Peptides against a protein of PDB entry 2L2L. Designs and how they scored, part 7

Target 1, 42 residues: chain A of PDB entry 2L2L
Amino acid sequence: SPEERERMIKQLKEELRLEEAKLVLLKKLRQSQIQKEATAQK

## One batch from the design tools (peptide; aimed at target 1 I9 L16 E19 E20)

Design b2_p15_1_s1 (made by RFdiffusion4, then SolubleMPNN; from b2_p15_1, 6 letters changed)
Fold by OpenDDE base, seed 4:
Structure b2_p15_1_s1 (fold): chain B 42 residues (1-42), chain A 15 residues (1-15)
Amino acid sequence: as target 1 above (42 residues)
Amino acid sequence: EERIKELREKIKELE
């Protein structure tokens, strides 16, 4: 059904937004770890 | 990142 397809697209777009937000958080966490290691070596 | 690629592909197949 077109309505089922639209519901599936909405669910996939919501999961995509959550995975993109998680990726941004993981990139920030990785950058913070590298900065802490670089400051602990000084 | 692979999961984001799979989600984008599935959305494109359903649009």
Scores: peptide ipSAE 0.526, ipTM 0.879, DockQ to the pose 0.839
OpenDDE base, seeds 1, 2, 3, 5: peptide ipSAE 0.524, 0.524, 0.522, 0.523; ipTM 0.879, 0.879, 0.878, 0.878

Design b2_p15_1_s2 (made by RFdiffusion4, then SolubleMPNN; from b2_p15_1, 5 letters changed; failed a check: too like the target's own chain)
Amino acid sequence: EERIKELKEKIKELE

Design b2_p15_1_s3 (made by RFdiffusion4, then SolubleMPNN; from b2_p15_1, 5 letters changed)
Fold by OpenDDE base, seed 4:
Structure b2_p15_1_s3 (fold): chain B 42 residues (1-42), chain A 15 residues (1-15)
Amino acid sequence: as target 1 above (42 residues)
Amino acid sequence: EERIKELREKIEELE
């Protein structure tokens, strides 16, 4: 059904937004770890 | 990142 397809697209777009937000958080965490290691070596 | 690619491909197939 077109309505089922639209519901599936909405769910996939929501999951995509959550995975993109998680990726941004993981990139920030990785950058913070590298900065802490670089400051602990000084 | 691979999961984001799979989600984009599935959305494109359904649009």
Scores: peptide ipSAE 0.505, ipTM 0.874, DockQ to the pose 0.866
OpenDDE base, seeds 1, 2, 3, 5: peptide ipSAE 0.504, 0.505, 0.501, 0.504; ipTM 0.874, 0.875, 0.874, 0.874

Design b2_p15_1_s4 (made by RFdiffusion4, then SolubleMPNN; from b2_p15_1, 5 letters changed)
Fold by OpenDDE base, seed 4:
Structure b2_p15_1_s4 (fold): chain B 42 residues (1-42), chain A 15 residues (1-15)
Amino acid sequence: as target 1 above (42 residues)
Amino acid sequence: EKRIEEIKKKIKELE
């Protein structure tokens, strides 16, 4: 059904936004870890 | 990142 397809697209777009937000958080966390290691080695 | 690409493909197949 067109309505079922539209609901599925909305759910996938929401999941996409959550996965993109998670990726940004993990990249920031990784960068913070690298900076802490680089400051602890000096 | 692979999961984001899989979701984008599924959206494009349904639009």
Scores: peptide ipSAE 0.553, ipTM 0.882, DockQ to the pose 0.855
OpenDDE base, seeds 1, 2, 3, 5: peptide ipSAE 0.552, 0.553, 0.552, 0.551; ipTM 0.882, 0.882, 0.882, 0.881

Design b2_p15_2_s1 (made by RFdiffusion4, then SolubleMPNN; failed a check: too like the target's own chain; its pose is not in this set)
Amino acid sequence: SEIEQLKERLAKLRA

Design b2_p15_2_s3 (made by RFdiffusion4, then SolubleMPNN; failed a check: too like the target's own chain; its pose is not in this set)
Amino acid sequence: EEIEQLKERLRELRA

Design b2_p15_3 (made by RFdiffusion4; failed a check: too like the target's own chain)
Pose (drawn by RFdiffusion4):
Structure b2_p15_3 (pose): chain A 42 residues (1-42), chain P 15 residues (1-15)
Amino acid sequence: as target 1 above (42 residues)
Amino acid sequence: EEREKRIKQLKEEIE
């Protein structure tokens, strides 16, 4: 099932974008806590 | 850290 192999790649591609997006957001949160306290506690 | 590890793993599996 060669298509199965390719399908896994596509699936991992999608999760990769989402997984990365959270990572980039997290980096902003770090910098957001540096300047002017952190205004929002959440 | 967990997300960076997971991203590496996903890239390896894609390769």

Design b2_p15_3_s1 (made by RFdiffusion4, then SolubleMPNN; from b2_p15_3, 5 letters changed)
Fold by OpenDDE base, seed 5:
Formats: C-alpha cells, sequence, structure tokens
Structure b2_p15_3_s1 (fold): chain B 42 residues (1-42), chain A 15 residues (1-15)
C-alpha cells in the first residue's frame, strides 16, 4: 500500500541517518590514528 | 599504543 511504502521510506531514512553518524565517528577515529602515527614519527 | 588498540576496538564495535 502507499502507507506501507511511506513507512519503508521513513525506516530507510532513519537507517541512513545512523550510517551517516557512524561514518562521521569512523572518520574522527581514523584522523586520531593518523595524528598519533605522525607524532610517533617525530 | 594502548590508545590505538582502544580506537581499533571501538571501530570493530561500530562495524
Amino acid sequence: as target 1 above (42 residues)
Amino acid sequence: SELEKRIQELKELIE
């Protein structure tokens, strides 16, 4: 139904929001590792 | 380092 399709779209948008938050966190964690490797080489 | 290990553990928990 159109209502079931709208519910599915809302669920997929929430999953996308969570994956975007995960990606931001992983990028920050990666940056922290690179900074430590760069400080260990100095 | 211990802090690199902890960061790796956190990545694995998120994946």
Scores: peptide ipSAE 0.038, ipTM 0.596, DockQ to the pose 0.039
OpenDDE base, seeds 1, 2, 3, 4: peptide ipSAE 0.037, 0.036, 0.037, 0.037; ipTM 0.579, 0.564, 0.588, 0.570

Design b2_p15_3_s2 (made by RFdiffusion4, then SolubleMPNN; from b2_p15_3, 5 letters changed; failed a check: too like the target's own chain)
Amino acid sequence: DKLEERIKKLKEEIE

Design b2_p15_3_s3 (made by RFdiffusion4, then SolubleMPNN; from b2_p15_3, 6 letters changed)
Fold by OpenDDE base, seed 4:
Structure b2_p15_3_s3 (fold): chain B 42 residues (1-42), chain A 15 residues (1-15)
Amino acid sequence: as target 1 above (42 residues)
Amino acid sequence: SELEKRIQELKEKIK
C-alpha cells in the first residue's frame, strides 16, 4: 500500500542517517589516530 | 580536546 511504502521510506531514511553518523565518527576517529601518531613522532 | 568532544557527541547520536 502507499502507507506501507511511506513507512518503509521513513525507516530507510533513519537507517541512512545512522550509517552516515557512523561514517562521520569513524572518519573523526581515524583523523584523531593520525594526529596522535604525528604528535608522538615530534 | 575539541575533537574528543565532537567524537563523544557523535557517539551519543548513534545510540
Scores: peptide ipSAE 0.037, ipTM 0.612, DockQ to the pose 0.052
OpenDDE base, seeds 1, 2, 3, 5: peptide ipSAE 0.036, 0.037, 0.026, 0.026; ipTM 0.607, 0.613, 0.478, 0.481

Design b2_p15_3_s4 (made by RFdiffusion4, then SolubleMPNN; from b2_p15_3, 4 letters changed; failed a check: too like the target's own chain)
Amino acid sequence: SELEERIKKLKEEIE

Design b2_p15_4 (made by RFdiffusion4)
Pose (drawn by RFdiffusion4):
Structure b2_p15_4 (pose): chain A 42 residues (1-42), chain P 15 residues (1-15)
Amino acid sequence: as target 1 above (42 residues)
Amino acid sequence: ERIEEIKEEIEKLEE
């Protein structure tokens, strides 16, 4: 089932974007806590 | 870590 192999790649591609998006957001949160305390506690 | 794992698994599947 060669298509199955390709399907896994596509699925991992999607999750990769979402997984990365959180990572980039987390980095902003770190920098957000550096300047002017952190205004929002959440 | 999860991002690295996903990239490694894609490379392995392409190979």

Design b2_p15_4_s1 (made by RFdiffusion4, then SolubleMPNN; from b2_p15_4, 8 letters changed)
Fold by OpenDDE base, seed 5:
Structure b2_p15_4_s1 (fold): chain B 42 residues (1-42), chain A 15 residues (1-15)
Amino acid sequence: as target 1 above (42 residues)
Amino acid sequence: SRVKELREKIEELEK
């Protein structure tokens, strides 16, 4: 059904936004860890 | 990646 397809697209778009946000947070965390190690070695 | 897989699935359903 076109209505079922629209519901599935909405669910996948919501999951996509959450996964994109998770990747941004994990990248920022990794960068912060590298920066902390670099500053602690000075 | 999971993000790539989700983008591909959305594109397939919008066609």
Scores: peptide ipSAE 0.519, ipTM 0.881, DockQ to the pose 0.884
OpenDDE base, seeds 1, 2, 3, 4: peptide ipSAE 0.517, 0.517, 0.517, 0.517; ipTM 0.881, 0.880, 0.881, 0.881

Design b2_p15_4_s2 (made by RFdiffusion4, then SolubleMPNN; from b2_p15_4, 8 letters changed)
Fold by OpenDDE base, seed 5:
Structure b2_p15_4_s2 (fold): chain B 42 residues (1-42), chain A 15 residues (1-15)
Amino acid sequence: as target 1 above (42 residues)
Amino acid sequence: SRVEELRKKIQELEE
């Protein structure tokens, strides 16, 4: 059904936004760890 | 990646 397809698209778009946000947070955390190690070695 | 997989699935459903 076109209505079932629209519901599935909405669910996948919500999951995509959550996974994009998670990926950004993990990248920022990794960058912060590298920066802390680089400053502690000075 | 999981993000790329989700983007692909959305595109396949919008076509």
Scores: peptide ipSAE 0.535, ipTM 0.887, DockQ to the pose 0.852
OpenDDE base, seeds 1, 2, 3, 4: peptide ipSAE 0.535, 0.533, 0.532, 0.535; ipTM 0.887, 0.887, 0.887, 0.887

Design b2_p15_4_s4 (made by RFdiffusion4, then SolubleMPNN; from b2_p15_4, 8 letters changed)
Fold by OpenDDE base, seed 4:
Structure b2_p15_4_s4 (fold): chain B 42 residues (1-42), chain A 15 residues (1-15)
Amino acid sequence: as target 1 above (42 residues)
Amino acid sequence: KRVEELRKKIKELEE
């Protein structure tokens, strides 16, 4: 039904937002690791 | 991969 489709879209959009937030966190963590390594080599 | 799959599924459901 159109209503089930709309519920499914809402769920997929929520999961997408969570996965995008996770990717941002992982990128920040990676950058922090690179900065730590660069400061430990000085 | 997972983010792209989700975006694709959402697009297919909004069309």
Scores: peptide ipSAE 0.500, ipTM 0.877, DockQ to the pose 0.835
OpenDDE base, seeds 1, 2, 3, 5: peptide ipSAE 0.500, 0.499, 0.496, 0.500; ipTM 0.876, 0.876, 0.876, 0.876

Design b2_p15_5 (made by RFdiffusion4)
Pose (drawn by RFdiffusion4):
Formats: C-alpha cells, structure tokens, sequence
Structure b2_p15_5 (pose): chain A 42 residues (1-42), chain P 15 residues (1-15)
C-alpha cells in the first residue's frame, strides 16, 4: 500500500505545522514575561 | 523534540 506511506507523510505534515505553531507561541510567552512583568497571569 | 521526531519520521518514510 504505497499510498499508505505517502498518507503518513501528509498527516505528519499537518501535525508538524500545529506542533510548530505552539512552539513559536511559547517562545513569545517567554519574551512576554520579560517585559513589564507579565500583565496577564494566564 | 516532537517537531524533530516528526521531521525524522517524514524523511524515513520518503526514503
């Protein structure tokens, strides 16, 4: 089932974007706590 | 870590 192999790649591609998006957002949170305390506690 | 794992798995599947 060669298509199955390709399907896994497509699925991982989607999760990769979402997984990365959270990573980029986390980085912003770190820098957000540096300047002016952290205004929002959440 | 999870991003690296996903990229490695994609490379392995392409190979």
Amino acid sequence: as target 1 above (42 residues)
Amino acid sequence: ERVEEIKEEIEKLEE

Design b2_p15_5_s2 (made by RFdiffusion4, then SolubleMPNN; from b2_p15_5, 6 letters changed)
Fold by OpenDDE base, seed 1:
Structure b2_p15_5_s2 (fold): chain B 42 residues (1-42), chain A 15 residues (1-15)
Amino acid sequence: as target 1 above (42 residues)
Amino acid sequence: DKVKELKEKIKKLEE
């Protein structure tokens, strides 16, 4: 059904938004770790 | 890559 397909698209778009937000946070965390290691080695 | 997989699933349902 078109309505069932639209519900599935909405669910996948929400999961995509959450996964993209998680990747942004993990990239920021990784960058902060690299900066801390670089300051601890000087 | 979960982001890529989700984008591909969405694209196939919008066709």
Scores: peptide ipSAE 0.480, ipTM 0.869, DockQ to the pose 0.857
OpenDDE base, seeds 2, 3, 4, 5: peptide ipSAE 0.476, 0.477, 0.479, 0.477; ipTM 0.868, 0.869, 0.869, 0.869

Design b2_p15_5_s3 (made by RFdiffusion4, then SolubleMPNN; from b2_p15_5, 8 letters changed)
Fold by OpenDDE base, seed 4:
Formats: C-alpha cells, structure tokens, sequence
Structure b2_p15_5_s3 (fold): chain B 42 residues (1-42), chain A 15 residues (1-15)
C-alpha cells in the first residue's frame, strides 16, 4: 500500500537521523580521545 | 555502512 510505504519511509528516515547523530557523537568522542593523547604526550 | 544502507532503502521505497 502507498500508506504502508509512507510509514516505512518515515520510520527509516527517523532511524537514519538517529544513526547520523550517533556517527557525529562517535566522531566527537574520537577527536576528544586524540586531543587527550596529544596533550598527555606534551 | 548503516547510514548508506538506510539511504538506499529509503530511495528504493520512493520508486
């Protein structure tokens, strides 16, 4: 059904936004780790 | 991987 397809698209878009947000958080965490290691080596 | 898989599934459902 077109309505079922639209519901599935909405759910997949929500999951996409959550995974994008998670990816941004993991990148920030990695950058913070690298920065802490770089400051500990000085 | 997961983000690109979700994008593909969304584009497949829009067709």
Amino acid sequence: as target 1 above (42 residues)
Amino acid sequence: KKVEELKKKIEELKK
Scores: peptide ipSAE 0.412, ipTM 0.842, DockQ to the pose 0.853
OpenDDE base, seeds 1, 2, 3, 5: peptide ipSAE 0.411, 0.410, 0.409, 0.411; ipTM 0.842, 0.841, 0.841, 0.841

Design b2_p15_6_s1 (made by RFdiffusion4, then SolubleMPNN; its pose is not in this set)
Fold by OpenDDE base, seed 1:
Structure b2_p15_6_s1 (fold): chain B 42 residues (1-42), chain A 15 residues (1-15)
Amino acid sequence: as target 1 above (42 residues)
Amino acid sequence: KKVEELKKKIEELEK
């Protein structure tokens, strides 16, 4: 059904936004770890 | 990987 497809698209778009937000957070965390290691080795 | 899999599923349903 077109309505079922629209519901599935909405759910997948929500999951996509959550995974993109998670990836941004993990990239920031990784960058902060690299900076801490680089400052601890000097 | 998971982000690209979600994008593909959305694209397939929007056709």
Scores: peptide ipSAE 0.458, ipTM 0.865, DockQ to the pose 0.835
OpenDDE base, seeds 2, 3, 4, 5: peptide ipSAE 0.454, 0.453, 0.458, 0.457; ipTM 0.864, 0.864, 0.864, 0.864

Design b2_p15_6_s2 (made by RFdiffusion4, then SolubleMPNN; its pose is not in this set)
Fold by OpenDDE base, seed 4:
Structure b2_p15_6_s2 (fold): chain B 42 residues (1-42), chain A 15 residues (1-15)
Amino acid sequence: as target 1 above (42 residues)
Amino acid sequence: SRVKELREKIEKLEK
């Protein structure tokens, strides 16, 4: 059904936004780790 | 990548 397809697209778009937000958070955490290591080596 | 898989699934469903 076109309605089922639209519901599935909406669900996948929501999951995509959550995974992108998670990826941004993980990148920030990794950058913070690198910064802490760089400050500990100075 | 989960993000890439989701984008590909959305693209296949929008076409």
Scores: peptide ipSAE 0.519, ipTM 0.880, DockQ to the pose 0.810
OpenDDE base, seeds 1, 2, 3, 5: peptide ipSAE 0.518, 0.518, 0.517, 0.518; ipTM 0.880, 0.880, 0.880, 0.880

Design b2_p15_6_s3 (made by RFdiffusion4, then SolubleMPNN; its pose is not in this set)
Fold by OpenDDE base, seed 4:
Structure b2_p15_6_s3 (fold): chain B 42 residues (1-42), chain A 15 residues (1-15)
Amino acid sequence: as target 1 above (42 residues)
Amino acid sequence: SRVEELRRKIAELEA
């Protein structure tokens, strides 16, 4: 039904927001690790 | 990626 489809879309959009937030956090963590290694090699 | 998969699934349902 259209109502079931709308519920599925809402669930997928919520999961998408969480995955996007996770990717931002992981990218920041990775960048911080690279910066720490770069400063340790100086 | 998981993000790209989710975007595709949403687009398919909104079509």
Scores: peptide ipSAE 0.566, ipTM 0.894, DockQ to the pose 0.795
OpenDDE base, seeds 1, 2, 3, 5: peptide ipSAE 0.564, 0.565, 0.562, 0.566; ipTM 0.893, 0.894, 0.893, 0.894

Design b2_p15_7 (made by RFdiffusion4)
Pose (drawn by RFdiffusion4):
Structure b2_p15_7 (pose): chain A 42 residues (1-42), chain P 15 residues (1-15)
Amino acid sequence: as target 1 above (42 residues)
Amino acid sequence: EERVEEIKEEIEELE
């Protein structure tokens, strides 16, 4: 089932973007806590 | 970060 192999790649591609998006957002949160306290506690 | 690395490795292995 060669298509199955390719399907896994596509699925991992999607999750990769979402997984990365959170990572980039976390980095902003770090820098958001450096300047002017952190205004929002959440 | 770890999960992004794992996903990239799995994609490379599958290719």

Design b2_p15_7_s2 (made by RFdiffusion4, then SolubleMPNN; from b2_p15_7, 8 letters changed)
Fold by OpenDDE base, seed 4:
Structure b2_p15_7_s2 (fold): chain B 42 residues (1-42), chain A 15 residues (1-15)
Amino acid sequence: as target 1 above (42 residues)
Amino acid sequence: SKRIEELRKKIKELE
């Protein structure tokens, strides 16, 4: 039904937002690791 | 991310 389709789209959009937020967090963590390694080598 | 791309594709197919 169109209502089931709309519910499925809403669920997929929410999962997408969570995966995008996770990717941003992982990029920030990786950048922090690189900065710590660069400061430990000085 | 492979998962992000899969989700975007599924959303586009259902819109």
Scores: peptide ipSAE 0.526, ipTM 0.879, DockQ to the pose 0.824
OpenDDE base, seeds 1, 2, 3, 5: peptide ipSAE 0.524, 0.524, 0.526, 0.526; ipTM 0.879, 0.879, 0.879, 0.879

Design b2_p15_7_s3 (made by RFdiffusion4, then SolubleMPNN; from b2_p15_7, 6 letters changed)
Fold by OpenDDE base, seed 1:
Structure b2_p15_7_s3 (fold): chain B 42 residues (1-42), chain A 15 residues (1-15)
Amino acid sequence: as target 1 above (42 residues)
Amino acid sequence: EKKIEELKKKIEELE
């Protein structure tokens, strides 16, 4: 039904937002690790 | 990234 499709879209959009937020966090964490290693090697 | 692409594709197929 159109209502079931709308519910599925809402669920997929929420999962997408969570995965995008996770990716941003992991990229920030990786950058912080690289910076710490670069400061420890000086 | 692959999971984000798969989710975007599933949304596009339903809209």
Scores: peptide ipSAE 0.484, ipTM 0.866, DockQ to the pose 0.855
OpenDDE base, seeds 2, 3, 4, 5: peptide ipSAE 0.481, 0.482, 0.484, 0.483; ipTM 0.865, 0.865, 0.866, 0.866

Design b2_p15_7_s4 (made by RFdiffusion4, then SolubleMPNN; from b2_p15_7, 8 letters changed)
Fold by OpenDDE base, seed 4:
Structure b2_p15_7_s4 (fold): chain B 42 residues (1-42), chain A 15 residues (1-15)
Amino acid sequence: as target 1 above (42 residues)
Amino acid sequence: SERIKRLREEIKKLE
């Protein structure tokens, strides 16, 4: 039904937002690791 | 992310 399709789109958009937020966090964590390695080599 | 690509494609098929 159109209502089931709309519910499915909402769920997929929520999962997409969570995966994008997770990707941002992992990029920040990776950058922090690189900075720690660069400071430990000084 | 391949998961993010698949989610975007699936949403686009349902819009």
Scores: peptide ipSAE 0.489, ipTM 0.868, DockQ to the pose 0.831
OpenDDE base, seeds 1, 2, 3, 5: peptide ipSAE 0.486, 0.488, 0.487, 0.488; ipTM 0.867, 0.868, 0.867, 0.868

Design b2_p15_8_s4 (made by RFdiffusion4, then SolubleMPNN; its pose is not in this set)
Fold by OpenDDE base, seed 5:
Structure b2_p15_8_s4 (fold): chain B 42 residues (1-42), chain A 15 residues (1-15)
Amino acid sequence: as target 1 above (42 residues)
Amino acid sequence: EEVEKLKEELEQLRK
């Protein structure tokens, strides 16, 4: 139904935003680890 | 189709 399709779009948009936010956090964490290792070797 | 596009975008984030 049109209503079921709209619910599916809303769910997929929410999942997409959560995975984007998770990816940004993991990339920042990885960068922070590399920076800490590079500063600890000086 | 918007549902297919959103599924493809989610699949690309999981790779």
Scores: peptide ipSAE 0.177, ipTM 0.765, DockQ to the pose 0.756
OpenDDE base, seeds 1, 2, 3, 4: peptide ipSAE 0.172, 0.171, 0.175, 0.176; ipTM 0.763, 0.761, 0.764, 0.765

## One batch from the design tools (peptide; aimed at target 1 L16 E19 E20 L26)

Design b2_p16_1_s1 (made by RFdiffusion4, then SolubleMPNN; failed a check: too like the target's own chain; its pose is not in this set)
Amino acid sequence: EIEELEKRIKELKEKI

Design b2_p16_1_s2 (made by RFdiffusion4, then SolubleMPNN; its pose is not in this set)
Fold by OpenDDE base, seed 5:
Order: structure tokens, then C-alpha cells, then sequence
Structure b2_p16_1_s2 (fold): chain B 42 residues (1-42), chain A 16 residues (1-16)
């Protein structure tokens, strides 16, 4: 059904939003780890 | 982990 497809797209968009937010967090954590290691080696 | 998440995001974008 067109309505079922629209509900599925809304669910996939919400999942995408959550995974993109997680990606931003993990990239920041990785960068923070690299910076901490670079400051601990000085 | 980041690389797996980037692939999952790509697969989600292909389904929308």
C-alpha cells in the first residue's frame, strides 16, 4: 500500500537520523582520543 | 565501528 510505504519511509528516516547522530558522536570520540594521545606524548 | 556505521547509513539511504 502507498500508506504502508510512507510509514516504512518515515521509520527508515528516523533510523537514519539516529545512526547519523551516532556517527557524529563516534567521530568526535575518535578525534578526542587522537588529541589526548598527541598531548600525552609531549 | 565508524566504517560499519557509514555502510549502514548508505544502505538506509538506498532504501528511502
Amino acid sequence: as target 1 above (42 residues)
Amino acid sequence: EIEKLEEKIKELKEKI
Scores: peptide ipSAE 0.523, ipTM 0.870, DockQ to the pose 0.807
OpenDDE base, seeds 1, 2, 3, 4: peptide ipSAE 0.523, 0.522, 0.521, 0.522; ipTM 0.869, 0.869, 0.869, 0.869

Design b2_p16_1_s3 (made by RFdiffusion4, then SolubleMPNN; failed a check: too like the target's own chain; its pose is not in this set)
Amino acid sequence: EIEELEKKIKELKEKI

Design b2_p16_1_s4 (made by RFdiffusion4, then SolubleMPNN; its pose is not in this set)
Fold by OpenDDE base, seed 5:
Structure b2_p16_1_s4 (fold): chain B 42 residues (1-42), chain A 16 residues (1-16)
Amino acid sequence: as target 1 above (42 residues)
Amino acid sequence: EIEELEKKIQELKEKI
C-alpha cells in the first residue's frame, strides 16, 4: 500500500537520525579519549 | 527512496 510505504519511509528516516546521533556520540568519545591520553602524557 | 535510506543506514552502521 502507498500508506505502508510512507510509514516505512518515516521509520527508516527515524532510524537514520538515531544512527547519525550514535556516530556523533562515538566521534566525541574517540576525540575525548585522544585528549585524555594527550593530557595524561604531560 | 526506501533502498537509499537502507543504504545510508548501513553505511552509518559500518562507521560505528
Scores: peptide ipSAE 0.487, ipTM 0.871, DockQ to the pose 0.142
OpenDDE base, seeds 1, 2, 3, 4: peptide ipSAE 0.486, 0.485, 0.485, 0.483; ipTM 0.871, 0.871, 0.871, 0.870

Design b2_p16_2_s1 (made by RFdiffusion4, then SolubleMPNN; failed a check: too like the target's own chain; its pose is not in this set)
Amino acid sequence: EEEELEKKIKELKEKI

Design b2_p16_2_s2 (made by RFdiffusion4, then SolubleMPNN; its pose is not in this set)
Fold by OpenDDE base, seed 1:
Structure b2_p16_2_s2 (fold): chain B 42 residues (1-42), chain A 16 residues (1-16)
Amino acid sequence: as target 1 above (42 residues)
Amino acid sequence: EIEELEKKIKELREKI
């Protein structure tokens, strides 16, 4: 039904939002690790 | 982990 489709789209959009937020965090953490290693080798 | 997450995000966008 249209209502079932709308519920599924809302669930997928919420999952997408959480995974995109996790991606941004992991990219920042990876970059922070690289910077920390580069400063510890000086 | 990042590469698997980028794949999962792509698959979610294709379902919406």
Scores: peptide ipSAE 0.544, ipTM 0.876, DockQ to the pose 0.819
OpenDDE base, seeds 2, 3, 4, 5: peptide ipSAE 0.544, 0.544, 0.544, 0.543; ipTM 0.876, 0.876, 0.876, 0.876

Design b2_p16_2_s4 (made by RFdiffusion4, then SolubleMPNN; its pose is not in this set)
Fold by OpenDDE base, seed 3:
Structure b2_p16_2_s4 (fold): chain B 42 residues (1-42), chain A 16 residues (1-16)
Amino acid sequence: as target 1 above (42 residues)
Amino acid sequence: EIEELEKKIQELREKI
């Protein structure tokens, strides 16, 4: 049904939003680790 | 871990 397809698309969009938010957090954590190592070597 | 998450995000974008 067109209505079933619209419900599935909404679920996939919500999952995508959560995984993109996790990716942004992990990239920031990786950058903070690199910056701490670079400051500890000075 | 980041590289696996980037693959999962790409697979989700292809399903929408």
Scores: peptide ipSAE 0.550, ipTM 0.879, DockQ to the pose 0.772
OpenDDE base, seeds 1, 2, 4, 5: peptide ipSAE 0.549, 0.550, 0.550, 0.548; ipTM 0.878, 0.878, 0.878, 0.878

Design b2_p16_3_s1 (made by RFdiffusion4, then SolubleMPNN; failed a check: too like the target's own chain; its pose is not in this set)
Amino acid sequence: MEELEKRIKELKELMK

Design b2_p16_3_s2 (made by RFdiffusion4, then SolubleMPNN; failed a check: too like the target's own chain; its pose is not in this set)
Amino acid sequence: MKELEERIKKLKELIE

Design b2_p16_3_s3 (made by RFdiffusion4, then SolubleMPNN; failed a check: too like the target's own chain; its pose is not in this set)
Amino acid sequence: MEELEKRIKELKEKIE

Design b2_p16_3_s4 (made by RFdiffusion4, then SolubleMPNN; its pose is not in this set)
Fold by OpenDDE base, seed 2:
Structure b2_p16_3_s4 (fold): chain B 42 residues (1-42), chain A 16 residues (1-16)
Amino acid sequence: as target 1 above (42 residues)
Amino acid sequence: MEELEKRIQKLKEEIA
């Protein structure tokens, strides 16, 4: 039904928002690792 | 119907 499709779109948008938040956290973790390696070489 | 199915497919491709 149109209502079932709207529910599926809302669910997939929430899954996308969660994966975007996870990607931002993983990028920050990677940047922190690179900065720690760069400071351990001084 | 086709527009909603195309939008669901795009969101699946963005999550994969």
Scores: peptide ipSAE 0.036, ipTM 0.552, DockQ to the pose 0.075
OpenDDE base, seeds 1, 3, 4, 5: peptide ipSAE 0.030, 0.034, 0.038, 0.031; ipTM 0.534, 0.549, 0.513, 0.540; seed 4 fails the geometry check

Design b2_p16_4 (made by RFdiffusion4)
Pose (drawn by RFdiffusion4):
Structure b2_p16_4 (pose): chain A 42 residues (1-42), chain P 16 residues (1-16)
Amino acid sequence: as target 1 above (42 residues)
Amino acid sequence: LEEEIKEREERIKELK
């Protein structure tokens, strides 16, 4: 099932974007807590 | 947040 192998790559590609998006957002949160306290506690 | 970043970096490596 060669298609199955390619399908896994596509699936991992989608999760990769989402997984990365959260990583980029988390870096922002770190920098958001540096300047002017952190205004929002959440 | 640092823990969560590390965990996500590990998972991103696995996905790649």

Design b2_p16_4_s1 (made by RFdiffusion4, then SolubleMPNN; from b2_p16_4, 8 letters changed)
Fold by OpenDDE base, seed 5:
Structure b2_p16_4_s1 (fold): chain B 42 residues (1-42), chain A 16 residues (1-16)
Amino acid sequence: as target 1 above (42 residues)
Amino acid sequence: IDKEIEELEKKIQELK
């Protein structure tokens, strides 16, 4: 139904938002690891 | 972390 399609689109948009937020966190953690390695080599 | 980022970037592309 149109209502089922709308619910599915809302669920996929929320999943996308959560996965994008997780990606931002992991990229920050990766950057912190690189900085830690670069400071430990000085 | 690099592998998990790559897998997550693929999943995000499948959701768009």
Scores: peptide ipSAE 0.492, ipTM 0.870, DockQ to the pose 0.684
OpenDDE base, seeds 1, 2, 3, 4: peptide ipSAE 0.489, 0.490, 0.490, 0.490; ipTM 0.869, 0.870, 0.870, 0.870

Design b2_p16_4_s2 (made by RFdiffusion4, then SolubleMPNN; from b2_p16_4, 9 letters changed)
Fold by OpenDDE base, seed 5:
Structure b2_p16_4_s2 (fold): chain B 42 residues (1-42), chain A 16 residues (1-16)
Amino acid sequence: as target 1 above (42 residues)
Amino acid sequence: IEKEEEELKKRIQKLK
């Protein structure tokens, strides 16, 4: 149904938004770990 | 509609 397809598109848009937010968080966490290791070695 | 669904699926797969 066109309505079922629209619901699936809305779900995929929300999943994409959540995975993009998770990727940004993981990149920030990784950068923070590298900075902590670089400061602990000084 | 089918093209938009496929694009969203490809974007999600590229992030995993």
Scores: peptide ipSAE 0.042, ipTM 0.598, DockQ to the pose 0.100
OpenDDE base, seeds 1, 2, 3, 4: peptide ipSAE 0.035, 0.041, 0.032, 0.035; ipTM 0.574, 0.595, 0.551, 0.570

